# Ledger of designs, part 38: peptides against a protein of PDB entry 4GMN

Target 1, 375 residues: chain A of PDB entry 4GMN
Amino acid sequence: RYANITLLALVTLASIGTDFQETLVKGNQGSRESPISAADEEWNGFDDADGDAMDVDQKSSSGEDQEEDYEEIDVKEDDEDDDDDSITSEMQADMERVVGADGTDDGDLEDLPTLRELIQTAVPQLIRLSNLPIDSDESLTIQSHALSALNNISWTISCLEFANGENANIHNAWYPTAKKIWRKTILPILEADSADLKLATQVTSLAWAVARVLHGETPTDGNPHRKFISLYHSSKQQAGGNSNSIEEPEDPFQGLGVKCIGVVGSLAHDPAPIEVNREVGVFLVTLLRQSNNVPPAEIVEALNQLFDIYGDEELACDKEVFWKDGFLKHLEEFLPKMRTLTKGIDKRTQPELRTRADEALLNLGRFVQYKKKHA

## One batch from the design tools (peptide; made by RFdiffusion4, then SolubleMPNN)

Design b1_p10_7_s3 (from b1_p10_7, 4 letters changed)
Fold by OpenDDE base, seed 1:
Structure b1_p10_7_s3 (fold): chain B 375 residues (1-375), chain A 10 residues (1-10)
Amino acid sequence: as target 1 above (375 residues)
Amino acid sequence: MPVLPPRPSS
């Protein structure tokens, strides 16, 4: 009885975390209807003001207007009000405030009662439940659901903008809790060296969500980046041996390999120790060099992480790692391979993977040009 | 660039 109530509560908290994320994504899409032509933003690095724009002469070829008269079939979509009874009016009001609030610097979530209860009341219990001794299938089930709930909450919070002091109240409330999740949930599970790839995938997903907020301020105790790199390699060795299909996730971006790359990339941001940054940077660049044996989604993620880590030339990692270890050469040599890889992805069967690969290819070109200008 | 967040696990 108590176990079933606990499991139901954990499933409900995991659902709340998902629904909260979906609501944030939908809310942010509605405000971005200003068509910033994503084509013309030259990746200038971080803004130094002297942009000499090269005039690309667009020769307008005038093609003739054939008016094909398409009859508007007025399909009345019956708005089935799917009353998604999962989103409480209080959660929705908190979402509207999170999307609209220039957050005050005070870590007081007074105006965000649902988010406050999630961070202050629910998450500490989820951390406790994720740390139960595993002595039964019931305790394993409780741990799995506690990790799922922590994952969904942490992902949702990691989707908020924090870069410009936005949502500072949420950031300040979350930051100590995120460090607690890392130290109390993630590290102990990583130290247990479990052969359970499901548990490894759950903890790695949670670790990525947490590291997307903490970046280089993520606790370095026990060199967790090396554990995730080791987990990446171990996961590749197991997939090659036993035809027990670990069902490759239908979404290529949900793979354990992508999650490992996302974690270690996030851990390598400033102010990470230069040796942590180097080990991660070398790992990521090595994936690009070995790209013939690496899933396209992992290449896309590895590129994005490299852009985010080394996009700023003022950071110590630019001089001490990027330039010193000769990463530009490897990125430039990878450009023709990335073009081939991206063109090999079928737009009809893998539209998301193709879009993200086209974006990563565009950015790789821009990034290489930027780094050559700033050499 | 908007890194499409990984979807939460349902």
Scores: peptide ipSAE 0.040, ipTM 0.805, DockQ to the pose 0.607
Fold by OpenDDE base, seed 5:
Structure b1_p10_7_s3 (fold): chain B 375 residues (1-375), chain A 10 residues (1-10)
Amino acid sequence: as target 1 above (375 residues)
Amino acid sequence: MPVLPPRPSS
């Protein structure tokens, strides 16, 4: 009886985290004029001035008008207004404030009562539930649901802009809690060395969400980047051997390999220790060199992480890792392979993967040109 | 373009 109430509460908290993210994404799509990152302003230096008008001859082939009488099937869209009553009026008001708030610099969430209760009351309980001794299948189920709720809340918060001091109040309230999730939930599960790929996928997803806010300030205790690199390699070895097909997620970007890349990429940002950055950078560049055996989604994620880590020339990792370890040469050698890979993705069957691969290919070309000018 | 964050796990 108590377990079923706890599970229902955990499922409800996980739902609230998803609905809050969807509301944030919908609100931010309305407010997105293109976020020109300060890096995107310098990248606008491609004057597309040379419009060489290739005169493509209009051969007018007069194909005959077969008027096929398409019967208008009046599909009554039954607007089942599924009034998803899940979004409370208080959550909606908090979202409107987050989108509209000129950031008060104080870590006070007085104006964000729902988000305050999520961070201060719910998350500390979820951390406790995720770190209970596992003695039963019921305890495993509670842990899984607690990890899902922590994941959804952490992802939602990681979708907020924190650059340039935006949402500083939320950042300051979340930051100590994010470090607590890392130390009390993520690290203990990673140290337990469980062969459970489901648990590994859940903890890796949570680790990525947390690391997307903490970046190089993520606690380096016990070299967690090496554990995620090891998990990446172990996951590839298991997929090749046992016919228990863990169904590859229908979404290529939800794969454990992509999640491992996202975590280690985020961990390698400044101010990460230069040796952590180097080990991650070498791992990512090695994936590009081995691209014939790497899923396209993992290549896209590895490229994006490389751009984010090494896009700023003022960072110590640019001189001490990117240039010193000769990464430019590997990116240049990969550019023709990326063109072939991207062209091999069917736009009809995998539209998202194709779009993200086309973007990553464009960015790779620009990044290589940028780095050549700044050599 | 904004990299769409990976969706939260349902």
Scores: peptide ipSAE 0.040, ipTM 0.802, DockQ to the pose 0.561
Fold by OpenDDE base, seed 4:
Structure b1_p10_7_s3 (fold): chain B 375 residues (1-375), chain A 10 residues (1-10)
Amino acid sequence: as target 1 above (375 residues)
Amino acid sequence: MPVLPPRPSS
């Protein structure tokens, strides 16, 4: 009886997350009916205008060379479970202030209370339910439904624009919750190293949605990029052995391989450590080099991630990774392969995959030209 | 359960 009520609530929360996305997409389509004139706009990079680098005035106090004796402070890891339940009250006060000031369209204001309740009330319970010990088919079902609800909420939020301070109230409310999902739900399930490809696909989908907001500010603890790269390789080894039992998703972009690429690409954005960026960049470029054995959807995603990561020449990763590791040569050598790959996709049977491959091919040409001009 | 698609190409 309790289980059925919990499952119904989880199904309802996952449906609300999907219906909210459909509403946002419909609202945004009404404003974006400006035909993208196929103007030959020169690729100028990505102006990530989020350059409010908080000037942490590291007042260089010239501390004198006192040879302080390294007493082995036995750092008792006081597991201060700082249940920082305190953040919810300040965020609530800031959200209430923003709702009154900006001329946001009357439609977005009606759904904002529901989104607030999803973030503040539902998500903490979903995190708890995703971490239940798996001791029964019932607990496994609850976890799967909790992960699906978290996925749908996280994907919906990740489809909002946050550039230039847009939706800043939602971003500020979501950001610490997204970090909590990462630390309390995603990492523990990744560390359990389950052979369950369904669970792995759910967690990787959630991780991608979360990482699309957190980018390089995603917690680096336990080298999550390496775990997702490992999962990518493991998933390919399993698919090669038992071709009969894994229903390939009808949508090529719903594959575990695409999701792994999307996660690691997002994790490699600035301000990610240069070594994390390098390992991901090398992984992505290696997929292009091995493209004969890589699904077209994974190639499309790997290209898009490479453009997003290395589109800005002001970022440290451009100099320290892109140019230093010679990525331009690999991208240029891949252009003729991408043209062949894209032309091989049947527009009748796979129209979306063909469209996204045509776009990625166009962007690859522009990106290579841009990088050659800025060399 | 509904599954949301990956990021659309912008």
Scores: peptide ipSAE 0.038, ipTM 0.814, DockQ to the pose 0.151
Fold by OpenDDE base, seed 2:
Structure b1_p10_7_s3 (fold): chain B 375 residues (1-375), chain A 10 residues (1-10)
Amino acid sequence: as target 1 above (375 residues)
Amino acid sequence: MPVLPPRPSS
């Protein structure tokens, strides 16, 4: 009885985290359907200070009224009002405030009561449940559900913009909790060295979500980047031996390899120790050099992480790692391989993977051009 | 470009 109530509560918290994420993604997609009209914009790096690098100056060229009579395909939206009543009116109101809050109001978490209760009341209990002694299949199930709930909440929060002081109230409330998740949930599970790849995948997903907010401020105690690099290599060795046991996730981006890359990439951002940055950068560049044996989704993720880490020339890692370790040469040598890799992805069977590979190829070309001008 | 977060595990 108590276990079933606990499991139901954990499933409900995981669902809440999912529903929030889907809505934040839908809300942010409506703002990002700015067309890839930036074909001709010079990629000027990632300056975290000047949000102007993405100011697509919509010069409204008044192109003339060609009334192409697009037949209004009356797609009857069958209003299958599957009112999945999962989103409470309070959650919806919190989501509307987060999406509509021009980041100028230092609105206390008082105005976000659902998010406040998630961070302050639910997450501390989920951290506790994730640290229960594993003595039964029931305790393993509780841990897995607690990790799923922590993952979904952490991912949702990591989808918020925190640049330029946006959502600073949420960031300030989440930041100490994120560090607590890292120290109390992630590190102990990683240190237990479990052969359970399901648990490793769950904790790595959670670690990525947490590290996407903490970046280089993620606690470096015990060199967790090396544990995730080791986990990456171990996952590849197991996949090569037993092709039957881990259903490759139907989504290429849900793979443990992608998650490991995402974690270590996020950990390597400034102000990460230069040695952590170097070890991660060398790992990522090594994946590109070995790309013939690396899944395309992992290459896409490794490229994105390399752009985000080394996009700013003012950062110590640019001079001390990128230029010193000769990363530009490896990126330039990878361009023709990336073109071949991207063209090899079937748009019909893997549309998302193809889109993200086309974007990563475009960004790689721009990044190499940028770094060559600043050499 | 913000990497689309991996979908939450169902």
Scores: peptide ipSAE 0.040, ipTM 0.805, DockQ to the pose 0.615

Design b1_p10_7_s4 (from b1_p10_7, 3 letters changed)
Fold by OpenDDE base, seed 4:
Structure b1_p10_7_s4 (fold): chain B 375 residues (1-375), chain A 10 residues (1-10)
Amino acid sequence: as target 1 above (375 residues)
Amino acid sequence: MPVLPPRPAS
């Protein structure tokens, strides 16, 4: 009885997350009917206007040289499980203030209470349910449904615009919860090193949705980028052995390989450590070099991630990784291969894959020209 | 369970 009620609740939460995405996409399509005129606008990079450099006034107190003795402070790891549940109350009060001020369309205001309840009430329960010990088919089913609900909520939120302070109330409410999903759900499942490709696909989809909001501020504990790179390689080795039993997803972009690329790409954005950025950048460029053995959808995703990571020349990763490791040469050498790959995709059988490959090819040409101008 | 698509091409 309880199991069936829990499963029904999880299915309902996953459906609400999907229905909310469809509503947001329909709302945004009404405003985006401006035809993107194919103006030959010179691609000038990504202007990440989030340059609110908090001027941390590093008051350089020139404190003197005192040689004080290295007493071995036995740092008791007080596992202060500071479940700082306190942050939820102040953020709730700020959300209530913002809902009153901005003349956002009456439709978005009605859905905000539901989204708030999803983030503050449902997601913590979904995190708990995703961490249940797997001791039965029932517990496995509950985990899979909890991960699906978390995935749908996280993907929906990751489709909101947060640039220029847009949806800042939602971003602020989601950000600590997204970190909690990462630490309490994603990392433990990745560390368990399960051979279950279904579970791996679910957790990687969730990780991508979360990392699309957190970017380089995603917790670096345990080197998660290396775990997803390892998972990418492991998934390719398994697919090569048992050609008969992995139902290739009907959508080529739903593949575990694409999801791994999307996660590691998102993790490599500023302010990610330069070492993390380098390892991811080298991985992505290596996929392009090995493109004869890589699915076209993974190439499209790897290109888009490379554009997003290295599109801004003001970022430390441009100088310290892109230019230093000679990525431009690899991208330029890949242009003729990308043209061949894109032309090889049948528009009749794979129209979406062909469209996204045509776009990625155009963007690769523009990106190479941009980087040559700014060299 | 519904599965949301990856990032749409912008």
Scores: peptide ipSAE 0.036, ipTM 0.806, DockQ to the pose 0.152
Fold by OpenDDE base, seed 3:
Structure b1_p10_7_s4 (fold): chain B 375 residues (1-375), chain A 10 residues (1-10)
Amino acid sequence: as target 1 above (375 residues)
Amino acid sequence: MPVLPPRPAS
C-alpha cells in the first residue's frame, strides 16, 4: 500500500518534469520563428566585424518541370484536443514568469511557488529515496523512479537560459541542490560499480542534466569524468559481445554513449581543472579519429562539446590544451570524414540525426576557419 | 547554437 502510493507520487513527479519541459520546448519554438534571414551572419567568433561574403556561384541548371501531381492528401487535422490537462494553471503561470521576469540575484523563488516546492521539498526527498539500500526489487524500483523524477526536474531546469544573468534567482536556488544531487545521488551510484546498464543510463542522464548547469563547477571529487569515460568504453564492449544488448534506443541521441559524451563535455568547461579538460578533450578528439566505429549521434555530440569547450580563446584551456595538444589539426583532418558521414545519413529515415549532423558539419567548418584566423 | 537537449525519459 505505501509502496504503491510512493510509486504513484514518483511517477507523478516524473510526469510533472516532462510536461514542464514540453511546454518550455513549445515556448522556445514560438520564439524561434524569427525569420531565417539572420542566419547568414558569419559566426565571426565573439568580436571581429569583417564579414567577407564568399559569392558561391550557384550555376542554375534549368531542369525540366515535371509536374508531379501531388494528390493533396487532405490530412484531416483531427484536432484531438488532447487537452493535456497535466499542466496545472499554477505551473503554466510559473513558466510564463520564468520567460518574462528580470530575476533577482538572491535565489528567491517567492514568485515561482511550484518551482520552489519542486526544488526545496520534492528534490530532497527524491535524493533520500535514491540513497536507500538496495535489498529488494521494490527498493530497486523506488530508486529507478526517484532517478527518473530527478532526471526530468534537472533536465527541465537545464533548459532555462542562465547566460547574462537571466533566471539568476532560479540558478541560485538550483545550484546548491544540483551539487547535492551530484554528491548524494550520482557519485554513490557511480562508485557502486554496478553491471546494471539501465541504472547506469539513468544516472548518466541525470548527471548530464546536472552538469549542463554546473559545468566546470561540478564537484571533481573522485574524478567523475574518468568514471564516465570508463562507462562509455564498457558499454561499447558489452554491446559488441552479447546478443542481449539492450536495444539501442530508437532515438540515437538517447544512447548511453551520447549521454557519457554530454556529461564529460559539460564537466570540462571553465573553471574545470586543466587536467580534467585535457583528459576530456583528448577523449573527444579520439572519438573523431576513430569515427568509423562510432555512432553518428555520438560524433555530433562530441563536436558540439568541443565547440562549447574551446570556443572562447580567452580561456586557459584554449592555450594550455587546444593549441598545445594540436586539436586544430585533428578537427581539420576530420572535416572530409564528417562530410561523408553526414551524406550517409538518410534524411527520410533519420531526419533529426541528419539535421543535427548537417549543423555540426557547418559549425565544424566555421570553427576550423575561426581557429585558423586566431592562430 | 541550440543543442537540442535529449528528451527526458518518459
Scores: peptide ipSAE 0.037, ipTM 0.798, DockQ to the pose 0.611
Fold by OpenDDE base, seed 1:
Structure b1_p10_7_s4 (fold): chain B 375 residues (1-375), chain A 10 residues (1-10)
Amino acid sequence: as target 1 above (375 residues)
Amino acid sequence: MPVLPPRPAS
C-alpha cells in the first residue's frame, strides 16, 4: 500500500515535470511569430562585421502560371478540447510568469509557488528516494521513478534562459539543489559501477539536465567527465555483443551515447579546469575523426558541444586547448565528411535528424570561417 | 541555436 502510493506520487511528479516542459515550449513558440530568417540568427561568437555577401545572381526564369483549381476541402477540425487535465491552472500561471518575468535576483520563488514547492519540497525527497539501499525489486522501482521525476524537473528548468540574467530567481533557487542532485544522486550511482544500462541511461539523462545549468561549475569530485566517457565506450561495446541489446530508442537523440556527449560537453564549459576541458575536447574531436563508426545524432551533439565550448575566443580554453591542440584542422577536415553524412540522412524517414544535421553543418561552416579569421 | 532539449522520459 505505501509503496503503491509512493510510486503513484513519483509518476505524478514525473508527469508534472513533463507538462511544465510542454507548457514552456508552447509558450515560447507563441512569442516567436516573427520568422527571424535562419540567416539572421547571429551566432553569438561571430562578429557579422564583414558582410561580403556573394551576390548570387538569381536569373529569373519566368515559368508560366498554371492555375490548378484546388478544391478547398473544408476539414472541420473538431476542436476536441483535449482538456489536458494534467496541467493545473496553478502550473500554467507559474509558467506564464516564468516566460514573462524579468527575474528579480531574489532566490525566493514567492511568485512561483508550484515551482517553489517542486524545488524546495519534492526534489529533496526525490534525492532521498534515489539514495535508498537497493535490496529489492521494489527499491529498484522506487529509485527508477525518483530518477525519472528528477530528470523531468531538471530538464524543464534547463530549458529556461539564464544566459543574460533572465530567470535569475529560478537559477538562484535551483543552483544549490542542482549541486545536491549531482553530489547525492548522480555521483553515488556512477560510483556503484552497475552493469544496468537502464539505470546508466537514467542517471546520464539527469546528469545532462543538471550540467546544462551548472556547466563548468558542476562539482569535479571524482572526475565525472571520465566516468561518462568510460560509460560512452562501454555502451558501444555492449551493443555489439548481445542480440538482446536494449532496443535503440526510436529517437536517435535519446541514445545513451548522445546523453554522454551532452553531459561531458556541458561539464567542459568555462570555468571548468583546463584539463577537464582538454580531455572532453579531445574526446569530441576524436568522435568526428572516427565519424564513419559514430551514429549521426552523436556527431550532431558533439558538434554543438564543440561550438558552445569554443565559440568564445576570450575564454582560456580557446588558447590553451582549441588552438594549442589544433582542433581547427580537425573541424576543417571534417566539413566534407559532415556534408556527406548530412546528405545521406533521408528527410522522409528521419526529418528531425536531417534538420539538426543541416543546422550543424551550416554552423560548422560558419565556425571554421570564424576561427580562421581570428587565428 | 535552440538545442532541442531531449524529450523528458515518459
Scores: peptide ipSAE 0.037, ipTM 0.801, DockQ to the pose 0.589; fails the geometry check
Fold by OpenDDE base, seed 2:
Structure b1_p10_7_s4 (fold): chain B 375 residues (1-375), chain A 10 residues (1-10)
Amino acid sequence: as target 1 above (375 residues)
Amino acid sequence: MPVLPPRPAS
């Protein structure tokens, strides 16, 4: 009876985290469906100080009104009012505030009551539940659901913009909690060295979500990047032996390999120790060199992480790792391989993977040109 | 570019 109530509460918290994420993604997609105009915009790096990730200077060239009469296909949205009553009016109001908050409103978490209760009340209990002694299938189920809820909440928060002091109130509330999740949930599970690939996938997903906010400020105690690199390699050895048991997730970006790359990439950002950055950078570049044996989704993720880590030339890792270890040569040599890889992805069967590979190929070309100009 | 977060675990 109590276990079923606990499980129901954990499922509900996981759903709340999911629904909030989907709403934030939909809200942000409405602003980002500006087609990446293949304008010859010179990639100028990633400046962490100016949130000018590619200021698509929408120079409104007033091209003339060719009224091509696109027949309104009156797609009757059958309003299947599936009143997915899952989103509370309070949660919707919090989402509207987070999406509509121009980062100038120092809105206290007092104005975000649902998010406040998630961070301050729910997450501490989820951390506690994720640390229960595993002595039964019931306790393992509780841990799994607690990890799922922590994952969904952490992913949702990691979708918020925190650059330029945006959402600083949320960041400041989340940051100590994120560090607590890392130290109290993620590290103990990683230290337990469980052969449970499901648990490893859950903790790695959570670790990525947390590391996407903490970046190089993620606690480096015990060299967790090496554990995720080891987990990456172990996952590949298991997949090669028993083709039957790990249903590769239908979504190639949900794979444990992608998650491991995402974690270690995020951990390698400034101000990460330069040796952590180097070990991660060498790992990522090695994946590109071995790309014939690496899933396309992992290559896409490894490229994105390399761009984000080494996009700024003012960072110590640019001089001490990128240039010193000769990464540019490896990226340049990978360009023709990436073109072949991307063209090999069927747009009909894997549209998302193809889109993200086309983007990563474009960015790789721009990044190589940028780094050659700044050599 | 913001890497689309892996979809939350259902």
Scores: peptide ipSAE 0.037, ipTM 0.798, DockQ to the pose 0.608

